Peptides against a protein of PDB entry 7BDX. Designs and how they scored, part 301

Target 1, 212 residues: chain A of PDB entry 7BDX
Amino acid sequence: EMGAAACTLLWGVSSSEEVVKAILGGDKALKFFSITGQTMESFVKSLDGDVQELDSDESQFVFALAGIVTNVAAIACGREFLVNSSRVLLDTILQLLGDLKPGQCTKLKVLMLMSLYNVSINLKGLKYISESPGFIPLLWWLLSDPDAEVCLHVLRLVQSVVLEPEVFSKSASEFRSSLPLQRILAMSKSRNPRLQTAAQELLEDLRTLEHN

## One batch from the design tools (peptide; made by RFdiffusion4, then SolubleMPNN)

Design b2_p27_8_s2
Fold by OpenDDE base, seed 4:
Structure b2_p27_8_s2 (fold): chain B 212 residues (1-212), chain C 212 residues (1-212), chain A 27 residues (1-27)
Amino acid sequence: as target 1 above (212 residues)
Amino acid sequence: as target 1 above (212 residues)
Amino acid sequence: MPVAPPRDEEALAQARAALETLAALLS
């Protein structure tokens, strides 16, 4: 209980750049994020089937952890730290996103996707993520999620790749062939304005790249 | 393990006024500090005899909690919050300081004493602490601790009382009769310069009050 | 190039709510 409370408070305050710097300036950051990955993995592995107790202390604890990662990745120095010193955590997040079924642990998936998106702001981070084994299949898998928010953040991540020629050119053929373009097109017709916009923008970006 | 890590990070960042404000600005602060008190109490009650495992995750977790309280109390708004909204936590800290034997959980005692000292900066906090049942006997008990750091922070707290006429006048007779003045005098001869100074200053303050 | 999204106030609110839920469960 208290652990979850403390972690949640840390999540809240980690939205500040100064706090992120303080976290990373300590000698405990590496260990913290190492354990973070392990804890998140343990949680996901402990899930029985498709059932998740979202209201459990354990779930809230893991949500807070994912939130902290997201907030750290929102800051330049945080991204640098993650992509240089905590790649295992990124690997874990990618793995967990692959392990979770569509509709399972939606909130956690969203937070993890947000963290990856934030990391993708760093070119080095984007390269690392996009070159991860099974990255493109993972995108397809994640785009199959029934949750609009999950799909939104996947599209944002895909857009990060598409908007970086150095990254996209390496996998352009695979991206075009493997992305569920029909699904993305359907998303562009969503009533969710955020999803609609993200899908439309991505489709436009993809079309632009086909003509170049 | 992760709980302790998160709590420790929160402890670290709570040294910032902005972070304290962020903690208190949330709707979770009251509950957090309520659970904090309960957790600390549970820890102390779980101690078997005089033996404490200082290196345990549980110990570290509780240390971090005490550290957070200390850091919150270091800030004006934090003191106000504690003295107005979390008096139960203060009661708990006072109780735990009374329950711990000399030499037992020294680090925790120091942190708790530091928190009380910080609270004592607020006149309302000082009044609350000093009017607590058994406060003066508690000071005597705590001054019997073999640890110089414990004694130092006790002396600082005593000094807070002595330097506030409104508070000291109410209990001056009891303070003079109940304080181990010989022990304090011995502390003024300590090789520890911080302890020596604190003891000397307190003795000087007490003497000044006797002549007035 | 993607820019860092603004602070996710919603995520923060959700975290707060989660903590409240935890607190409620533990009470």
Scores: peptide ipSAE 0.009, ipTM 0.630, DockQ to the pose 0.039; fails the geometry check
Fold by OpenDDE base, seed 2:
Structure b2_p27_8_s2 (fold): chain B 212 residues (1-212), chain C 212 residues (1-212), chain A 27 residues (1-27)
Amino acid sequence: as target 1 above (212 residues)
Amino acid sequence: as target 1 above (212 residues)
Amino acid sequence: MPVAPPRDEEALAQARAALETLAALLS
């Protein structure tokens, strides 16, 4: 319980750039983020079935960790740190997103996707994530999620790739062949306005790139 | 392990006044510090004998918690918070200092004493601590510790009382009768220069108060 | 723009606790 409480506070205060800088300025940052990945992985591995107890101390602890990573990635120095010094954590996040079934651990998925999106603001981070083995299959897997919030954040991540020609040119062929365009089109007709808009914008961006 | 790491990071960033204000501005601060006291108490209760594993995750977690309390108490708003809203935590710290044997959990004792010293900067805090049942016997108990750092921080806490006439006048008779003056005199002859100086200064202050 | 997760009050409390632990390590 205390661990979850402490980690939740750290998550909250990590919204401050100064706090992120303080965390990263310490000699324990590397170890902390290494253990973060391991803890998140252990949690996912221990999950039985599709049901997650969202209010458990364990769940709250892992959510807080994912939140901390997201807040760190929201800051330029944090992105640089993650991309340069904590790539294993990024790999872990990608793996966990692949290991979780559609509908499983929705909140954790959203947090992890938000962290990846923040990392994708860094060109080096975007390259690293998009060049990860199985990235496109992972997007397909995540877009099969029934949760609109999961799908929204996946679409945002896809858009980060599409909006960067240097990155998209390398994967454009794979995106055209393997991206579930019909699913994205279906999302553009969603009653969820955020999902609808994100899907529409992505489809427009993709069409623009096909004509160039 | 992750809990200790997260709590350690929180401890580090709590050195910032802005972070302390952020912690206290949340609606979960009360709960956090309540759990802090409970966790510290549980740890001390679980200790077998005089030997503490200083490098254990549990120990590090509790040290970090004590450090957080100390950092909060270093800030004016933090002192006000502790004195007004978290008196149970102060009571717990006093109790734990009494429950620990001389030489037992030295590092934790030092951290807890530092927190009490910081609280004692607030007149209300000083009154609250010094008026706690068994405060003088507790000082005697703590001054019997073989650790010079423990004794140093106890002497500093005693000095906080002695230097505040409004507080000392209420306990002056008890201090004269029950304070281990011979032990403090022995400390003034210590080879530890910090302990020596603290003991000398306290003896000078006590002599000044006897002649007034 | 980078998206920070919504501050769940509980997450904020845990973050504060973690920051306190971090501050303690840095002290």
Scores: peptide ipSAE 0.014, ipTM 0.591, DockQ to the pose 0.095; fails the geometry check
Fold by OpenDDE base, seed 5:
Structure b2_p27_8_s2 (fold): chain B 212 residues (1-212), chain C 212 residues (1-212), chain A 27 residues (1-27)
Amino acid sequence: as target 1 above (212 residues)
Amino acid sequence: as target 1 above (212 residues)
Amino acid sequence: MPVAPPRDEEALAQARAALETLAALLS
């Protein structure tokens, strides 16, 4: 599939800030990211059952798309673009993360979560994501995933919210009541050192905020 | 079409030497250029009649592919790669230029001719192209195109051959007997200044070589 | 910051340049 090959190459080169700037400087950026969201959505909707063929051209195509979004979001101008001009894509990513079952399309979930985390580095992006309808329930859903890497990237995203007082103050009550603290506590005992550390750090941050 | 959008973006970023190096440094370069040739061939074979829909997603996809090849060929390492590792693509481009009728797919022809010209900057590339079976008849065929830009880029390619004594000496007799000198002379009287100049320069070069 | 694994910096620069060229061609 030529599309998958082209997307894969574009993904590879999008790791450069200059490439991201070039992508965004063109008049086709909006169209590209619009179709990206649609294509990702179509892929997820077309999944038959809980089994994913990771080595398929279709999967590679979607992974490359998610990778491009992640790389764009890693750059300051890319974050600004996504937050200002491609909010539909962000909405799509959030929706797809909600539509996928725990254990389903793990690698894609990780890439999408990485993209959201990258967007969250921008305060405006963080606000947009955290204020999205169903954000807290989505975190609960995603933290139920059996995959340690999915959970890790969810925890990182949650930490982005917690570390920004302006954002956390708006959701603090809902986070306290709806965030699966017991699950996070269980993760702090994980044999996965990255997951363990992330969970412990988040719990410490949450405790500190509870006492302030 | 997501493939067309991705290819278009890849084409845009391939204008950078660093992107070309990134494209070629990956393990997917050979596959990409292999599929590129196949896709371009499939497109040309699928053309219904002499009418091309220039604004179609399919056309845009193929134009982007041709653009990527052109940009890769504009870089020294890209030329080396194409000449050493993707000769099938060069053969495909030459074949497609022969398969398309005069006036058919003008923009695509221009892009393909630009790619061949860029490859011809490399002596090894120039040798490979000029020694291709049917190269001289192909030039005759292409110079019969009613489009000034097609003819211009053919003349530029011919000039690349003429300006390299090592290459021209091998084909000099065939060029003299088979190149449409009368057509080139007519082009030297064209109202298109670029075509006029290119034709005049080529005629002067040919005359100089005839007297030496 | 988590980023998808890119190609080398040279490949990225080239891809960016290619995208710029594509953008320029599409303009």
Scores: peptide ipSAE 0.011, ipTM 0.582, DockQ to the pose 0.127; fails the geometry check
Fold by OpenDDE base, seed 3:
Structure b2_p27_8_s2 (fold): chain B 212 residues (1-212), chain C 212 residues (1-212), chain A 27 residues (1-27)
Amino acid sequence: as target 1 above (212 residues)
Amino acid sequence: as target 1 above (212 residues)
Amino acid sequence: MPVAPPRDEEALAQARAALETLAALLS
């Protein structure tokens, strides 16, 4: 319980840029983010056996960890750190997003997707994520999620790729063939206004790239 | 391990006033500090059975917690919070300082004493601490510690009391009779310059009060 | 409710604007 509480507080205060700098400026950052990935992985692996109560201390702890990563990635120096020094964590997040089933651990998925989106703000981060093995199949998998928020944040991540021609050109053929365009089109008709808008914008961006 | 790492990071960043304000401004502060006391107590109680490796994750975790409390108490709003809303934690710290044997958990003692000293900067905090049951016997117990740093921080706490006539007058007779003046005098001859100075100053303050 | 992590959308917004500008130039 105490660990979860401490981690939750750290998550809260990490919303400040100065706190992110303080986290990274210390000598414990590397170890922390290494263990973070391991902890998140252990949590996800444990889900097959015991219905982890979504409100358990373990869940809260992992949510807080994902939140910390997201907040770090929200800051330029944090993105640089993650892409340069914590690539294993990024790999872990991508792997965990693939390991989780549709509808499973929705909150964690959203947080992880937010972190990846923030990382994708950096060209280097975007390249790293998009060039990850199985990235495009992962997008397809995640867009099959029944949760609108999960889908929204996947669409945002896809948009980051599409809006960067240098990155998109490398996988354009696979994107065109493998993206569930019908699913995205269905999302553009969603009653959820955020999802609707994101899907519409992405479809427009994709059309623009087809005509160019 | 992850809990200790997270708590250590929180300790590090809590050295900032803005972070302290952020911790306290959230809705989780009360719960956090409540659990903090319980966690510290559990740790100290566990010391009788298994030689907790001083470098264990558990030790590091508790050190970080004590550090967080110290950093919170270093800020005016933090002191106000602790004295108004987390008195149980202060009681716990005082109790734990009494439960630990001379030479036992020196680092933790120092951190806890630092926190109490910081709390004592507030008159309300000073009153609360000094009026705690068994406070003066506790001072005697702590001044018997072979560790110079422990003794130093005890002397600082005693000095906080002595320098506040409103507080000192209530316990002046007990202070005069129960303080190990010979021990303090011995400390004034210590080769440790910090301890030496603190002991000398305290003796001077006590003499001044005897003549007034 | 747990504090929601911030999201930086500025770069994406800029990229979108750039893409739209490019599209307009090619049309």
Scores: peptide ipSAE 0.018, ipTM 0.636, DockQ to the pose 0.015; fails the geometry check

Design b2_p27_8_s3
Fold by OpenDDE base, seed 4:
Structure b2_p27_8_s3 (fold): chain B 212 residues (1-212), chain C 212 residues (1-212), chain A 27 residues (1-27)
Amino acid sequence: as target 1 above (212 residues)
Amino acid sequence: as target 1 above (212 residues)
Amino acid sequence: EPVAPPVDEAALAQAEAALATLAELLA
């Protein structure tokens, strides 16, 4: 309980750039993020079946951890840190996103996807994530999620790839063949305006790249 | 382990006034500090004998908690919060300082004493602490500590009382009778310059008040 | 109601297989 409370507070205050800098400027950052990955992984591995106790202290703790990563990744120096010094954490996040079933741990998925998106703002981060083995299949898996927020954040991540010709060109053929375009098209007709817009924009971007 | 790491980071960043404000501005602050007191108490109660594993995760966790309290108390709004909303935590700290033997958990004692000193910067906090039952005997007990840092911080706290006539006048007779003046005098001859100075200043302040 | 159309089970199986490969590579 106390750990979750402390971590939740850390998550809350880490929304500040100065706090992120303070976290990263210390000698404990590397260890913290290393253990973060391990803790998140342990949590996901402990999930038996499709039922999650969303209100458990453990869940809240892991949510806070994922939130901290997201907040760190929202800042330039934080992205640099994650991409340079915590690649294993990024690998872990990718792994966990793959391990979770559609509809499972929605909040955690959203947080992890937000973190990856934030990392993808850096070209180096984008390259690292997109070149991860099984990245495209992972996108397909994640786009299979019934949750609009999950799908939204996946679309945003995909758009990050598509908007970078250097990155997209490497996977263009695989993207075209493996991206669930019909599902994205269906999302472009969603009643959720955010999802609708994101899907529409992505489809437009993809079309533009097909004609060039 | 993860909890200790997260709490340690929170401790580190809580040295910022803005972070303290952020902590206190949230809806989780009350719960956090309530659990903090309980956690610290549980730790101290779990200490069997005079041996402490200073490097244990539990110790580090509790140190971080005490550090957070100290940092919160270093800020005006933090002191106000503690004095108004977390008196039980202050009571707990006083209790724990009494429960610990001389030489036991030195680092924790220092942190707790620092927190009390910081709280004592507010008149309301000073009054609350000094009017706590057994406060003067507690000072005597703490001044019996073999550690120079512990003694230093006790002297600082005593000085906070002495420097406030309204507070000191209520306990002046008891202070004069129960304060280990000979021990403080011995400290004024310490080779530790910080301890020496603090003891000397306190003795001078006490003498000034005796003549008035 | 689901936010998106039902998952294609065949496509899901393919994705799962690909993800299993990823897991092996990341292990």
Scores: peptide ipSAE 0.016, ipTM 0.670, DockQ to the pose 0.017
Fold by OpenDDE base, seed 5:
Structure b2_p27_8_s3 (fold): chain B 212 residues (1-212), chain C 212 residues (1-212), chain A 27 residues (1-27)
Amino acid sequence: as target 1 above (212 residues)
Amino acid sequence: as target 1 above (212 residues)
Amino acid sequence: EPVAPPVDEAALAQAEAALATLAELLA
C-alpha cells in the first residue's frame, strides 16, 4: 500500500516540468526507470486472465509508474533522457503493448501509448520507436482493440509517423501494405468524436501521401 | 525495491515548496501520511537488534518517508497540515523516538528529530509536541544518545521550547528539575563544532531564563 | 539525499529558493 501511495503522489507532482527536471537531475533516475520497466513487466506477466482488478494496489502502483513515464516524456529534457538513457524502458513498453490482448488492461495501455506518443515528439524518439522490430504489426494489433481510447492513442502515434517524412519514408512500403485501412475507416465513422476526428485526419494525411 | 525508489524520488522532489503544496493539495495526502506513520512504526517494531542494515531497501524506504515528512514540515502550509490533519503521525514519531535505543537507527532518529524541529517552528506545532505526554523525559532519553547529530537535533528542539515563553512557562518546573545540565555542559565541550555551539547557545539561553 | 534543513534563516532562504525552483518546475 505505501509504495502505491508514494508512487501515486510522485505521479501527481511529476505533471510539473520542474519536478521532472528534479527527478532527472538526481542520481536515482536511472535506477528508478530501470526497475520501472521490470515492475511493469512483472505485473503484466502476472495477469492470468483478462479480468483486471482495476482497484488493486498493484494496479494503482503500475498505473502511477506508467503515468510518471508519461509525464516525464511530456517534457523535452525528459524525452531526451528516455531516448538516450532509458531505451530499455521504451522497449519494455512496446513489448507490453504487444503482450496485452485486445481489451486487456485498457487504462495501462492508454498510459503507455501516451508515453510513446510523448516520446515521439522528439525526432530521435520517433525514430527509435518506429524502427523497433515489429512496430507496424504492433500498431495493427493495437488498432484491433475494442476500446476507443486505446485506438485513439494508436492513431495519434501513427500520425506522428506519417507526419515525419524522414521516418515515414523508411516504413512507407510496409505501412501501406499492412495498415488496416478498413479499420481506420470504420473509426472515422465512430460515434466517439475524438476517435472520429483522429481517424479522419489520419486518412486525409494518408491520402495526401498517396498523391505525392 | 520499486517502492523504495519511488519514495526516494518523492523525497528528493519534496524539498521544493511547490511540490509540498502539490502533495497537500491532492486528495491523497491524508492517506499517504496515515500509512506513513504505520509503515515507520512497523519498521521500528521489526528491528530485532541494534544492528540495522542501513543499505536495505526497507531502511531506505523508511528514511525516504521520514525525509518527506521533514520536507513537508519545512514549509508553512506543511506544518499547518501536519498539526491540523496528521497529529497521529506526530504522535507516532514521538513514540518511535522513545522506542529506539541510544545508538539505534541514528539516521532515522535524526530525520524524525528534524521533522519535529520543523514542526516546532509553528507555535501550534511547538505546543502540540511539547504538551505530548512524556515529552520532557523523551528529550533526556534522546540526549543520552552517543551520536552527536542526534544530540544536536535534540538540543535544537529543546531550544525551540526554551525560546518560546508561552510554551516554556508550562513546562519550566519539570524542565528545570530534570534537565541533564551536566550532559549539556559536556556537549558544550564537544569536538563537534555544531554540537558545541548548540550546547553553548542553549546554556546561555537557560542562564538568561534563570536570571529572569 | 536532499532533505530540507531545519528551518533557520538559512533554511528558510533555501526553502524559498527551493520553492522558486519548484515553481519553475511546476510551471
Scores: peptide ipSAE 0.000, ipTM 0.646, DockQ to the pose 0.017; fails the geometry check
Fold by OpenDDE base, seed 3:
Structure b2_p27_8_s3 (fold): chain B 212 residues (1-212), chain C 212 residues (1-212), chain A 27 residues (1-27)
Amino acid sequence: as target 1 above (212 residues)
Amino acid sequence: as target 1 above (212 residues)
Amino acid sequence: EPVAPPVDEAALAQAEAALATLAELLA
């Protein structure tokens, strides 16, 4: 309980740029993010067993960790730190997103996707993520999620890739061949206005690229 | 391990006034400080058994919690919060300082004493602490500690009491009758310059009060 | 840039319930 409470508070205050700078300016940052990845991985691996044992405190703890990563990635120096010094954590997040089934741990997926989106604001981060093995199949796997918020954040991440010609050119063939266009079209007709807008924008961006 | 890491980071960033305000501005602050007291109490109670089982992570976790409380108490709004909304935590700290033996958990004692000193900067806090049952005997118990840093922070807390006539007047009789003058005099001759200075200042303050 | 606020306990409970339902469907 206390660990979850402390981590939740740290998550809340990590919304501040000054707090992110303070976290990263200490000699403990590397260790913290290393353990963060391991903890998140252990939690996701525990889901393959008796779901009944998922202590609410453990889930809250992992959500807070994912939230901290997201908030760190929202800050320029935080993105730089993650991309330069915590690549293992990024690899872990990508792996965990692949290990989770559609509809499973939706909130954690959303936070992890938000963190990846924030990392993608840095071109170096976008390159790192998009060049990760199985990245394109992972996007399609995640777009199969029934949750609108998961799909929204996937579409945002996809858009970050599509909007960078240097990045998109490297994966354009695989992207075009595996693109779940019908799924994205279905999302563009969603009753969820945020999802609808994101899907429409992505479809427009893709159409623009096909004409070029 | 992860809990200790998160709490240690929270301790580090809690040195910021903005972070303290963020902690206290949330709806989770009361719960956090309630659990903090319980966690610290559980740790101290565990020391009566096999000292060998004190996981370095558990100790670090509790030190971080005590550090957070100290940093919160260093800020005006934090002192107000503790004195108005977290009195149970103050009672717990006072109790734990009494439960620990001389030389036992010195670092924790120092942090707890620092928190009480910070609370004593608020006159309402000083009144609350000094009117707690057994407060004067507790001060003398703590002054028996062989550690110079423990004694230093006790002397600072004693000085806070002595410097407030309204507070001192309520306990003056008990204070004078139980004052370990020889111990304080010995501290005024210490090779530790900080302890020496604090003891000398306190002796001067006490002499001034005897002439009034 | 998106900032993530802390998740409340009610939202956590819903997530756990959803996981339990999924586990039942996969069994």
Scores: peptide ipSAE 0.000, ipTM 0.668, DockQ to the pose 0.075; fails the geometry check
Fold by OpenDDE base, seed 1:
Structure b2_p27_8_s3 (fold): chain B 212 residues (1-212), chain C 212 residues (1-212), chain A 27 residues (1-27)
Amino acid sequence: as target 1 above (212 residues)
Amino acid sequence: as target 1 above (212 residues)
Amino acid sequence: EPVAPPVDEAALAQAEAALATLAELLA
């Protein structure tokens, strides 16, 4: 309980750039983010068993951890830190997104996807994520989620790849062949206006790239 | 381990006034400080048994908690919060200082004493602490500690009482009769220059108040 | 729970500029 409360407070204050700088300027940042990855992994591995109550202290704790990573990645120095010093954590997040089933732990998936999107703002981060083994199959898996918020954040991540010519040119053929275009088209007709807009924009961007 | 790491980071960033304001502005502050008191109490109660390694994750966690309280109390709005909304925590700190034996958990005692000193900067806080049942006997108990740093912070707390006429006038007779003046005199001859100076100044202040 | 919004391009540019400045100061 106390650990979850402390982590939640740390999550709240990590929305400030000055707090992110303070976290990263300390000698404890590396240790914190290494243990973060391990803790998130342990939580996801525990889900195949007993229905952990979504509102458990453990769930709240892991949400706070994912939130902290997201807030760190929202800052340029935080992105630089993650891409240079915490690649194992990025690998862990990608792995966990693959391990979670559609409809499972929606809030956690959203936070992890937000963190990856924030990392993708950096070209180095975008390259690292997009060159990860099984990245495109992972996008297909994640877009099969029934949750509109999960799908929205997947589409935003895909758009980050599509908007970067250097990254997209390397995998354009695989993206065109392996993206679930029919699913994205269905999303462009969603009643959720955010999802609808994101899907429409992505389809337009993909069409523009086919003509170039 | 993860909880201790998160708490330690929160301790580090709580040195900033803006972070303290962010912590207190959230709806989680009350819960955090209530659990903080309980956690510290549980730790101290566990010490009478197995020699918990001073360098354990549990010890580090409790040190971080005490450090957070100290940093919150270093800010005016933090003092106001503690005195108005976390009196139970102040009572707990006073109780734990009484429960710990001389020479036991020196670092924790120092942090708790620093927090009480910071609270004493506020007249309302000073009144609350000094009017606590057994406060003067507690000072006598704490001044029996063999550690110079513990004694230094006790003397600083005593001086906060002595320098406030409204507070001192109410208990002046008890202070004069129950303070270990011989022990304080011995401290004024210490090889530790900080302890020596604090003891000398306190003795001078006490003498001045006897002549008024 | 408070989560910082995704960085806009302007914030990114400022952050990149700040990092470049920091790199120059540390070099």
Scores: peptide ipSAE 0.000, ipTM 0.662, DockQ to the pose 0.015; fails the geometry check

